Peptides against a protein of PDB entry 3LCN. Designs and how they scored, part 26

Target 1, 96 residues: chain A of PDB entry 3LCN
Amino acid sequence: QYTENLKVIVAEKLAGIPNFNEDIKYVAEYIVLLIVNGGTVESVVDELASLFDSVSRDTLANVVQTAFFALEALQQGESAENIVSKIRMMNAQSLG

## One batch from the design tools (peptide; made by RFdiffusion4, then SolubleMPNN)

Design b2_p14_6_s4
Fold by OpenDDE base, seed 3:
Structure b2_p14_6_s4 (fold): chain B 96 residues (1-96), chain A 14 residues (1-14)
Amino acid sequence: as target 1 above (96 residues)
Amino acid sequence: SRLEEIKKKIEELK
């Protein structure tokens, strides 16, 4: 039900990773599919780490945890636009 | 390519 909004949210989070040269749209879609198919934070991070060894495990974990929190927020009634705005601000404040 | 690999993984989960 929230998959399309979650893809947008995850894409915004991925866009904050410096020097990330992958197709954001498809990576976001893949993350969401892993989650809705029963993935855990650990299992999704493991999968992403196997694909993107140049991105730190902590960074990947932050992306995945954000996705899980965003899904909960959507289910609790928060708008996708509001969640995206928060993530955009967090991206701007990141040191690297 | 990595993108093709991801696309394949996506289709497997749909």
Scores: peptide ipSAE 0.788, ipTM 0.966, DockQ to the pose 0.770
Fold by OpenDDE base, seed 1:
Structure b2_p14_6_s4 (fold): chain B 96 residues (1-96), chain A 14 residues (1-14)
Amino acid sequence: as target 1 above (96 residues)
Amino acid sequence: SRLEEIKKKIEELK
């Protein structure tokens, strides 16, 4: 039920990674699918690290943890728009 | 390509 909103949220988070030259839409979809198929933060990070070795594990972990937190927030009734706005603000304030 | 690899992985999970 929340998968489509979660894809949008994860895409927003990925967009904050500097020099990330991947198709954001498909990466976001893949992350969401890994999560809804029972992935953990660790297992999803491991998978992403194997694909994107130029991105630090800390950065990947930050993305994945954000996805899990966002899913919980959606389940608790927070709107996707609010979550996206928060992430956008965080992206804008990030120093790298 | 990496994109095609990701697409393949996606289809495996759908």
Scores: peptide ipSAE 0.789, ipTM 0.966, DockQ to the pose 0.773
Fold by OpenDDE base, seed 5:
Structure b2_p14_6_s4 (fold): chain B 96 residues (1-96), chain A 14 residues (1-14)
Amino acid sequence: as target 1 above (96 residues)
Amino acid sequence: SRLEEIKKKIEELK
């Protein structure tokens, strides 16, 4: 029930990756589907690393961990808008 | 393309 919000959140996180030339919407959808189909942080990172070998494993792990934390936050009652705002601020800080 | 590959993987998980 949180899948659509999680897609938006993951997309925001992906948007912070410099020189990432993939379609953010579809990558976000894929990550969320991997998670809701029983993926773990490690298994999802492994899958993404196989697809995006130009992105560091640490960066991928950061994205995936953010997704898992966001899912828990949503389940605990935090709004998607608030989570997105936090991620946006983090993205901006990483650029500055 | 990679996008088409991702789309295929998405459909497999839906």
Scores: peptide ipSAE 0.788, ipTM 0.966, DockQ to the pose 0.773
Fold by OpenDDE base, seed 4:
Structure b2_p14_6_s4 (fold): chain B 96 residues (1-96), chain A 14 residues (1-14)
Amino acid sequence: as target 1 above (96 residues)
Amino acid sequence: SRLEEIKKKIEELK
């Protein structure tokens, strides 16, 4: 139900990774599909780490955990727009 | 390519 909003949210988070030279749309879609197909934080991180060895495991874990928290937030009634705004602020802070 | 690999993985999960 929240897959499309979650894709947008994950994409925003990925956009904050410096030097991440991948197609964010498809990576976000893949992450969401892994989650909705029963992935855990650990299993999704493991999968992403196998694909993107140039991105630190901590960074990948941060992305994945954000996705899981966002999914919970959506289920609790928070708007996707609000979640995206928070992530954008976090991205800006991390770049500073 | 990596993108093609990701696309294949996506299709497997759809």
Scores: peptide ipSAE 0.788, ipTM 0.966, DockQ to the pose 0.770

Design b2_p14_7_s1 (from b2_p14_7 with D4K V5E A11K)
Fold by OpenDDE base, seed 4:
Structure b2_p14_7_s1 (fold): chain B 96 residues (1-96), chain A 14 residues (1-14)
Amino acid sequence: as target 1 above (96 residues)
Amino acid sequence: SKTKEIKEKIKELK
């Protein structure tokens, strides 16, 4: 499957969160594990919200939705590199 | 820091 690529993608998305001081790689791994173990957008957001009270729920939801969209994109044949590039551009455009 | 907690949660899911 696409777990390793998805970890990279999610990490890129997390890197766009201002003042996020947690280990991005571990958080990305955790998010991916939640997803592949049957998590939904709602359940994963709930889990992350319980962990990271310094990050808005909307921001967390954006991260999680990006992960699910990325997974779908990977399954439809889009390259991880292309997805990462898009996220990087979005991060650069974000106002935090 | 939540890193330690995340690490434990990861272990539970692997």
Scores: peptide ipSAE 0.758, ipTM 0.965, DockQ to the pose 0.967
Fold by OpenDDE base, seed 2:
Structure b2_p14_7_s1 (fold): chain B 96 residues (1-96), chain A 14 residues (1-14)
Amino acid sequence: as target 1 above (96 residues)
Amino acid sequence: SKTKEIKEKIKELK
């Protein structure tokens, strides 16, 4: 199971959202729980959009898709450390 | 803040 690593990864992605004032750890946990309980990209985005109207749907979709890709990467043997590093670099490149 | 609401939703999924 990759839930704990996925939480760390999703939290790193969320940290890149400018002016996001929610508890990142809890949001990350919630996203992971939605995914492992059978959520799809669309259903998870819809849920998050209902909660965070100040964040664009595109941004939310990017976060959620990243989570799904990360889960697949973990399953294929990529290390959590490597995935986090990639996300951190992407966050640094993103303009607010 | 939506933290409280999210906490409750988390409880429902665990």
Scores: peptide ipSAE 0.757, ipTM 0.965, DockQ to the pose 0.972
Fold by OpenDDE base, seed 3:
Structure b2_p14_7_s1 (fold): chain B 96 residues (1-96), chain A 14 residues (1-14)
Amino acid sequence: as target 1 above (96 residues)
Amino acid sequence: SKTKEIKEKIKELK
C-alpha cells in the first residue's frame, strides 16, 4: 500500500549521501523490499553495510531508521509530500 | 558498481 511512496521517500534520503554513486532508485527499491518482507532496522543495516563499505554504518542506519519512521508516518496519515519535504530540508542542512 | 548486484537481489525478493 505504501511501498511506492516509501520508495520515493527513501530515494530522497539516499540522495543526501555525498559521493554515493549507485543507482538510488534501485537501492531505494531494495531497502523497501527488505522492510516489507520483515526486515528489522538491524538486519537491513547489516545487509546494506555488506554491500556499501564506502558508506559509514551510521549513515546507513540513519537511512534505514528514516525509512521505518516514514512508514509509520504514512500509516498515521502524513502525506508522502510532507515527509519528502522534511527529508529534503534535512539533506540541505547537512550540506550547509 | 553494486547496481547489477542489487538488481539481482531485487529479483530474488519479488
Scores: peptide ipSAE 0.757, ipTM 0.965, DockQ to the pose 0.969
Fold by OpenDDE base, seed 1:
Structure b2_p14_7_s1 (fold): chain B 96 residues (1-96), chain A 14 residues (1-14)
Amino acid sequence: as target 1 above (96 residues)
Amino acid sequence: SKTKEIKEKIKELK
């Protein structure tokens, strides 16, 4: 089970969104629950877009796709710490 | 914020 690691990873990705005033931990948990409940990139993005109309759909799609990629990486044996580190670097490189 | 709403949605999925 990778849900707990995935929550941490998704939270790190969400932390890169500028001016995001929602509770990152709860949003991350919700995203993971949607995924493990059979959600697709499209369906999860649709759900998030309905909740966060102030965040661009492209940004939300980037977060969700990252979650799916991270899940695959975890299943392939990559450590959560390594995935988080890469996301942190990407966040730092982002201009908004 | 949407936190309260998300909390309720989380409950529905657990």
Scores: peptide ipSAE 0.757, ipTM 0.965, DockQ to the pose 0.934

Design b2_p14_7_s3 (from b2_p14_7, 4 letters changed)
Fold by OpenDDE base, seed 4:
Parts: sequence; structure tokens; C-alpha cells
Structure b2_p14_7_s3 (fold): chain B 96 residues (1-96), chain A 14 residues (1-14)
Amino acid sequence: as target 1 above (96 residues)
Amino acid sequence: SRTEEIKEKIEELK
């Protein structure tokens, strides 16, 4: 139900990672699919860490936790646009 | 490639 919005949200979060040279669209899709297929924060982080060793585990965990929080927010009625805006602000702050 | 690997993983979960 919220998969498409969650993909957009996760993509926004991934866009905040400096020097991340992967196709963000596909990575976001993969993360969402892992989550909706029953993944946990830990299992999804483990999977991503196995793929992207150049990204710190903490950074990956931050992305994944954001995805889970976003999913909860969507289920509670918050708009995808609002969530994306918050993430964009956080990305900007982390780059500063 | 990395992208192709991810694409394959995606297809497995669809």
C-alpha cells in the first residue's frame, strides 16, 4: 500500500549520503522490498552492508531506521511529501 | 555489475 511512497522517501534519504555511487532508485526499491518481505532493521542492514562496504554500517542503519520510521508515519497518516521534506532538511544539516 | 546484481535481487523479491 505504501511501497511507492516509501521508495521515494528512501531515495531521498539515500541522496543524502556523500559519495554514494549507486543507482539510488534501485537501491531504494530493494530496501523497500526487503522490508515488505519481512525484513527487520538488523537483517536489512546486514544485507546492505554486504553490498556496500564503502558505506559505514552506522550510515546504513540510519537509512534503514528512517525507512521503518517513515513506514510507521505513513501508516499513521502523515503524507509522503511531509516526510520527504523532513528528510531533506536532515540531509542538509548532516552535510553542513 | 552492481546494478545488475541489485536488479536480480529485486526480481527475486517481487
Scores: peptide ipSAE 0.743, ipTM 0.960, DockQ to the pose 0.776
Fold by OpenDDE base, seed 1:
Structure b2_p14_7_s3 (fold): chain B 96 residues (1-96), chain A 14 residues (1-14)
Amino acid sequence: as target 1 above (96 residues)
Amino acid sequence: SRTEEIKEKIEELK
């Protein structure tokens, strides 16, 4: 039920990664699918690290953990718009 | 391409 909103949220988070030269829409979809198919933070990070070796594991872990937190927030009734806004603010404040 | 690779992985999970 929350998959489409989660895709948008994850995409926003991915957009904050500097020099991330991938199709964000598909990466976001893949992350969400991994999660809804029973992935853990560790297993999803492992999968992403195998694909994107130029991105640090810490950065990937940050993205994946954000996705899990966002899913929980959605389930608790927080709006997707509010979550996206928070992530956008965090992206803007990031220094790398 | 990497995009196609990811798309294939996506289809495997759908």
Scores: peptide ipSAE 0.744, ipTM 0.960, DockQ to the pose 0.782
Fold by OpenDDE base, seed 3:
Structure b2_p14_7_s3 (fold): chain B 96 residues (1-96), chain A 14 residues (1-14)
Amino acid sequence: as target 1 above (96 residues)
Amino acid sequence: SRTEEIKEKIEELK
């Protein structure tokens, strides 16, 4: 139900990773599919770490945890636009 | 390519 909004949210989070040269759209879609198919934070991080060894495990964990929190927020009624806005601000702060 | 690998993984989960 929230998969499309979650893809947008995860894509915004991925866009904050410096020097990340992967296709953001497909990585976001993959993360969301792993989650809706029953993945846990740990299992999704393990999968991503096996794919992207140039990205720190902590960074990947931050992305995945953000996705889980965002899903909960969507289910509680927060708008995707508001969640994206928060993530964009966090991305900007991390680059400062 | 990396993108092709991810696309294949995506299709496996759909």
Scores: peptide ipSAE 0.743, ipTM 0.960, DockQ to the pose 0.827
Fold by OpenDDE base, seed 5:
Structure b2_p14_7_s3 (fold): chain B 96 residues (1-96), chain A 14 residues (1-14)
Amino acid sequence: as target 1 above (96 residues)
Amino acid sequence: SRTEEIKEKIEELK
């Protein structure tokens, strides 16, 4: 129900990581699948850290926590568009 | 490749 929107949201968050040269679409899909298959923040971060050792654990944790919060926001009625916009603004602020 | 590895992991979870 929310998986497709969550993929878009997670992809937007991943796009804010500097020098991240992975296929964002597939990484976002993988993160969402880990979550909907019962992953926790800790277990998903552990999995991603094992894959992307060049990305700091704090950065990965930030991405994963954003995904979990976004899922809750979607369930509470916030639009995917609003969530994406917020993340985009946060990404821009991080670059500036 | 990394992408192929992730694709395989994705398929395992579907």
Scores: peptide ipSAE 0.742, ipTM 0.960, DockQ to the pose 0.827

Design b2_p14_8_s1 (from b2_p14_8, 5 letters changed)
Fold by OpenDDE base, seed 5:
Structure b2_p14_8_s1 (fold): chain B 96 residues (1-96), chain A 14 residues (1-14)
Amino acid sequence: as target 1 above (96 residues)
Amino acid sequence: SLKDEIEKKIEELK
């Protein structure tokens, strides 16, 4: 039900990763598909780590955890727009 | 490419 909104949210989070050269929309879609197919934080991070050796495991874990928290927020009634706004602000405040 | 691989993985999960 929230898959499309979650894709947008995850894409916003990925956009905050410096020097990330992959197609953000495809990566976001893949992350969401892994989650809705029963993935856990650990299993999704493992999958992404196998693909993106140039991105630290901690960074990947942060992205994935954000996705799971965002899904919960959506289910609790928070709007996708608000979640995206928060992530955008966090990206802007990041020191690297 | 990595993009192509991800695209294939996406199709497998749809």
Scores: peptide ipSAE 0.498, ipTM 0.921, DockQ to the pose 0.976
Fold by OpenDDE base, seed 4:
Structure b2_p14_8_s1 (fold): chain B 96 residues (1-96), chain A 14 residues (1-14)
Amino acid sequence: as target 1 above (96 residues)
Amino acid sequence: SLKDEIEKKIEELK
């Protein structure tokens, strides 16, 4: 139900990672698919860590946890636009 | 490539 909105949200979060040289939309789609297929924070982080060794595990965990929080927020009635705006502001404040 | 690998994984989950 919230799959497409979650993809947009995760993509916004990924865009905040410095020097991340991957197709953000594809990675976001993969993360969301892992989640909707029963993935946990731990299992999704493990999968991503195996693919992106140049990104710290803490950074990956932050992305994945954000995805789970965003999914809960969507289910509680918060708009995707509002969630994206929050993430965009957080990205702007993030240290390199 | 890594992108190809991700694309393959995506197709497997669809």
Scores: peptide ipSAE 0.499, ipTM 0.921, DockQ to the pose 0.982
Fold by OpenDDE base, seed 1:
Structure b2_p14_8_s1 (fold): chain B 96 residues (1-96), chain A 14 residues (1-14)
Amino acid sequence: as target 1 above (96 residues)
Amino acid sequence: SLKDEIEKKIEELK
């Protein structure tokens, strides 16, 4: 029930990656599907790293960890809008 | 393409 909100959240996080030249919605959907199918931070990062060699593993790990934290936040009752706002602020503060 | 590969992977998980 949180998958659609999580996709939006992950997409917002991906949008903060400079020079990311992939379809953000597809990547977000894939990340969420990996998570709901039992993926761990490590396994999801490994999968993404195999696909996006131009993105650092640390950056990918940051995205994936954010997704897991966001899922927990959603389950705890935090609104998707609030989570997105936080991520947007973090993206704006990022230097690259 | 990478997009096609991701799309294929998505379909496998649906």
Scores: peptide ipSAE 0.502, ipTM 0.922, DockQ to the pose 0.982
Fold by OpenDDE base, seed 2:
Structure b2_p14_8_s1 (fold): chain B 96 residues (1-96), chain A 14 residues (1-14)
Amino acid sequence: as target 1 above (96 residues)
Amino acid sequence: SLKDEIEKKIEELK
């Protein structure tokens, strides 16, 4: 029941990656699907690394870990809006 | 394309 919110959250995180030249919505959807189908941080990172050689493993790991943390936050009652806001601020710090 | 590959993978997981 958190999949749609998680897609938005992951998309926001991906939007912070400089020079990322892929469809953010599709990548976010794929990440969420991997997670809800039982993926782990390690397995999802491995999958993404096989697809995006232009993005470092550290960056991918950061995205994936953020997704897992966001899912936990949603389950604990935090609003998607708050999570998105936090990510947006982190993106700004990374770009600044 | 990479997009096409992702789309296929998405459909497999739906």
Scores: peptide ipSAE 0.502, ipTM 0.922, DockQ to the pose 0.981

Design b2_p14_8_s2 (from b2_p14_8, 6 letters changed)
Fold by OpenDDE base, seed 5:
Structure b2_p14_8_s2 (fold): chain B 96 residues (1-96), chain A 14 residues (1-14)
Amino acid sequence: as target 1 above (96 residues)
Amino acid sequence: SLKEKIEEKIKELK
C-alpha cells in the first residue's frame, strides 16, 4: 500500500537531522515497520529513544509525528512527491 | 553496531 512511499518520506525527514550518522534507509524502514505493526507515536518514540541516545526525544517525536501525518496525507490522496517536497522545504527552512 | 541492531530488529518484524 503506502509503505514504500512512507519509507521515502521518512527518509527525507531524517535527512534534515543535523549530525545524524546512522543509516537513514534502515532507520526509515524500521520506523515504518513499527507503524504498520500497530505502533503509536508514543510507542515508536520510546523504541527509537532506546536505540538513539544521541538524538533528542523531541527530535524523534517530530520525525515520528511527521510519519503519521504523512501516512494520513497519502491515504487522503496526496502524492508522495508533494509530501517529500514539503518536507524538503521544511528541512531547508530549519537550516536557514 | 546500531545499524546491525536495527537490521536484526527489522528481520524480527518481517
Scores: peptide ipSAE 0.365, ipTM 0.885, DockQ to the pose 0.977
Fold by OpenDDE base, seed 2:
Structure b2_p14_8_s2 (fold): chain B 96 residues (1-96), chain A 14 residues (1-14)
Amino acid sequence: as target 1 above (96 residues)
Amino acid sequence: SLKEKIEEKIKELK
């Protein structure tokens, strides 16, 4: 029931990656699908690393961990809007 | 393409 919100959240996180030339919406959808189908941080990172050689494993891990934290936050009652806002601020603070 | 590959994987998961 949180999949659509999680897609938006993950997309926001991906948007913070500099020089990322992939369809953010599809990548976000894929990440969420992997998670809801029982993926772990490690397995999802491994999958993404096999697809994106231009993005560091650490960056991918950061994205995936953010997704899992966001899912937990949603389950605990935090609004998607608040989570997106936090991520947007984090994106603005990062230098790439 | 990479996009196509992802799309196919998405289809498999849905």
Scores: peptide ipSAE 0.361, ipTM 0.884, DockQ to the pose 0.982
Fold by OpenDDE base, seed 1:
Structure b2_p14_8_s2 (fold): chain B 96 residues (1-96), chain A 14 residues (1-14)
Amino acid sequence: as target 1 above (96 residues)
Amino acid sequence: SLKEKIEEKIKELK
């Protein structure tokens, strides 16, 4: 029941990656699908790294970890809007 | 393309 909200959240996180020239919605959907199908941070990062060799593994790990944290936050009752706002602030503060 | 690869993988998971 949190999949759609998680997609939005992950998309916001991906939007913070400079020069990320991929369809953010599709990537976000794929990440969420991997997670709900039992993926771990490591396995999801491995999968993404195989697809996006131009993005550092650390950056991918940051995105994936954020997704897992966001899922936990949603389950604990935090609103998707609040989570998105936090991520947006983090994106704005990022220097690469 | 990379997009096509992702789309195919998504289809497999759905």
Scores: peptide ipSAE 0.359, ipTM 0.883, DockQ to the pose 0.983
Fold by OpenDDE base, seed 3:
Formats: C-alpha cells, sequence, structure tokens
Structure b2_p14_8_s2 (fold): chain B 96 residues (1-96), chain A 14 residues (1-14)
C-alpha cells in the first residue's frame, strides 16, 4: 500500500541524523515493517533503542513519530514527494 | 554485527 513510499520517507529522515553510519535502507525497511505489523510509537522506539546505542532515544522517537505522521499524511492524500521535501528542509535546518 | 541483526529481524517479519 504505502510501504514503499514510507520507506523512502523514513530513509530521508534517518539521513538527517549526524554520524549515523548504519545502512539507512535496511533500518528504514525495518521501521516500516514494525509499523505495518502493528507496532506503536513506543514499541518501535523500544525495539530500535535495543539495537542502536549511539543514537539517543529522543532522536529515535522523533524518527518513529515522523514515520507515523507521514503514514497518516499519505492516507490523507499528501504526496510522498511533498513529505520528503518537508523532511529534507527540516534536516537542513537542523544542520544549519 | 548490527547489520546482520537487522537483516535477520527483517527476514523474521517478512
Amino acid sequence: as target 1 above (96 residues)
Amino acid sequence: SLKEKIEEKIKELK
């Protein structure tokens, strides 16, 4: 359904994390799989926190919440391109 | 490795 678009969106969000040297595509795929299999913000964050020691829980929570909001936006008719653009701008602002 | 862990988990969910 929206899984492929959501993977792209989550990957864009992950790309904004400084010093993140893991495979972005695999992590994005895993996050989306957790969500579509009934994960909640809390449960997905808990899972990711168990895997990543170098990324703060707050950062992980921000990524996961973004994914859930993006999924809702997709369901409401917003294009993946618009969502990616917003995330890219937010990433740039964080780096500035 | 972390990548291997994620790969295994992905396989379990698919």
Scores: peptide ipSAE 0.364, ipTM 0.886, DockQ to the pose 0.968

Design b2_p14_8_s4 (from b2_p14_8, 6 letters changed)
Fold by OpenDDE base, seed 1:
Parts: sequence; structure tokens; C-alpha cells
Structure b2_p14_8_s4 (fold): chain B 96 residues (1-96), chain A 14 residues (1-14)
Amino acid sequence: as target 1 above (96 residues)
Amino acid sequence: SKKEEIEKKIEELK
């Protein structure tokens, strides 16, 4: 039920990664699919690391953990718009 | 680009 909103949220988080030369929409969809199919933070990070060796594991872990937190927030009733806004603010404040 | 590879992986999970 929250998959579409989660895709938007994850995409916003991915957009904060500098020099990430991938189709963000597809990566976001893949992350969400991994999660809803029973993936853990570790297993999803492992999968992404195998695909994107130019991105640090810490960065990938940050993205994936954000996705899990966002899913929990959605389930608790927080709006997707509010979550996206928070992520956008964090992206803007990031220095790398 | 890993687009095609990701697309294939996505289809496997759908």
C-alpha cells in the first residue's frame, strides 16, 4: 500500500547523492521491491554495493536505512509529503 | 549505466 509513496521518498534520498549517474526512478523501485520482498538493511546494501561499486557502503546504508525508517513512518501515519520535505532538507544541508 | 541490469532485476522481483 505504501510502495508508491516509498518509491518517491527513496528517489528523493538518492537525489542527494553527488555524482550518482543512474536512473534514480529505477533504483528507487528496485530498493522498494527488495524491501517488500523481505530484504534487510544488510541484504539490500549488499545488493546495491554489487551494482554500484563507486558508491560507498556507508552512503548506500544511509539510503537503505532511510527507506526502512520512511516505511515505518508511513505506517505510523506520517504523510509522504512531510517525509520528502525532511529528506530534501537533509540533502540541502549535506556537505558530502 | 546499470539501467538494463536493474530493469531485469526488477522484473525478476515482480
Scores: peptide ipSAE 0.654, ipTM 0.948, DockQ to the pose 0.917
Fold by OpenDDE base, seed 5:
Structure b2_p14_8_s4 (fold): chain B 96 residues (1-96), chain A 14 residues (1-14)
Amino acid sequence: as target 1 above (96 residues)
Amino acid sequence: SKKEEIEKKIEELK
């Protein structure tokens, strides 16, 4: 129900990571699958940290926490478009 | 790139 929108949202968040050279769509799909299969913030961060040792744990935690908050926002009625827009603005602010 | 590894992990979760 929310998985496809969440993939788009997570992909937008991942796009803000500098020097991240992985396929964003596949990483986003993996994160969402971990979440919908019962992952917690801690367990998903642990998995990603083991996979991407070049990305700081804090950065990974920020991505994962954003995913969980986005899922809650979707369930509370916020549009995926609004969430993506907010993340895009945050990414731009981080670059500036 | 870890794309192939991620692909395998994705398939395991589907």
Scores: peptide ipSAE 0.656, ipTM 0.949, DockQ to the pose 0.908
Fold by OpenDDE base, seed 4:
Structure b2_p14_8_s4 (fold): chain B 96 residues (1-96), chain A 14 residues (1-14)
Amino acid sequence: as target 1 above (96 residues)
Amino acid sequence: SKKEEIEKKIEELK
């Protein structure tokens, strides 16, 4: 139900990772698929860590936790646009 | 490639 919005949200979060040289849309899709297929924060982080050793585990964990929080927010009625805006602000702050 | 690997993983979960 919220998969498409969640993909957009996760993509926005991934876009904030400096020097991340991967196709963000594919990675976002993969993360969402892992989550909707029963993944936990820990299992999804483990999977991503195995794929992207150039990204710190803490950064990956931040991305994954954001995805889970976003999913909860969507389920509680918050708009995808609002969530994306918040993430964009956080990305900007982390880059500063 | 990394992209191809992710693509395969995605297809497995679809």
Scores: peptide ipSAE 0.652, ipTM 0.947, DockQ to the pose 0.981
Fold by OpenDDE base, seed 3:
Structure b2_p14_8_s4 (fold): chain B 96 residues (1-96), chain A 14 residues (1-14)
Amino acid sequence: as target 1 above (96 residues)
Amino acid sequence: SKKEEIEKKIEELK
């Protein structure tokens, strides 16, 4: 139900990772699919860590936890636009 | 490639 919005949100979060050269849309889609198929924070992080050894485990964990929090926020009625805005601001702060 | 690998993983989950 919230998969498309969650893909957009996760893509925004991934866009904040410096020197990440993968296709953001495909990685976001994969993360969302793992979550909706019953993945946990730990299992999704493990999968991503096996794929992207150049990205720190902590960074991957931050992305995944953000996805889970965003899903909860969507279910509680927060707009995707508002969530994306928050993430964009956080990305900017981390680069400052 | 890594992109190709992810594409295959995505299709397996759909």
Scores: peptide ipSAE 0.654, ipTM 0.948, DockQ to the pose 0.980

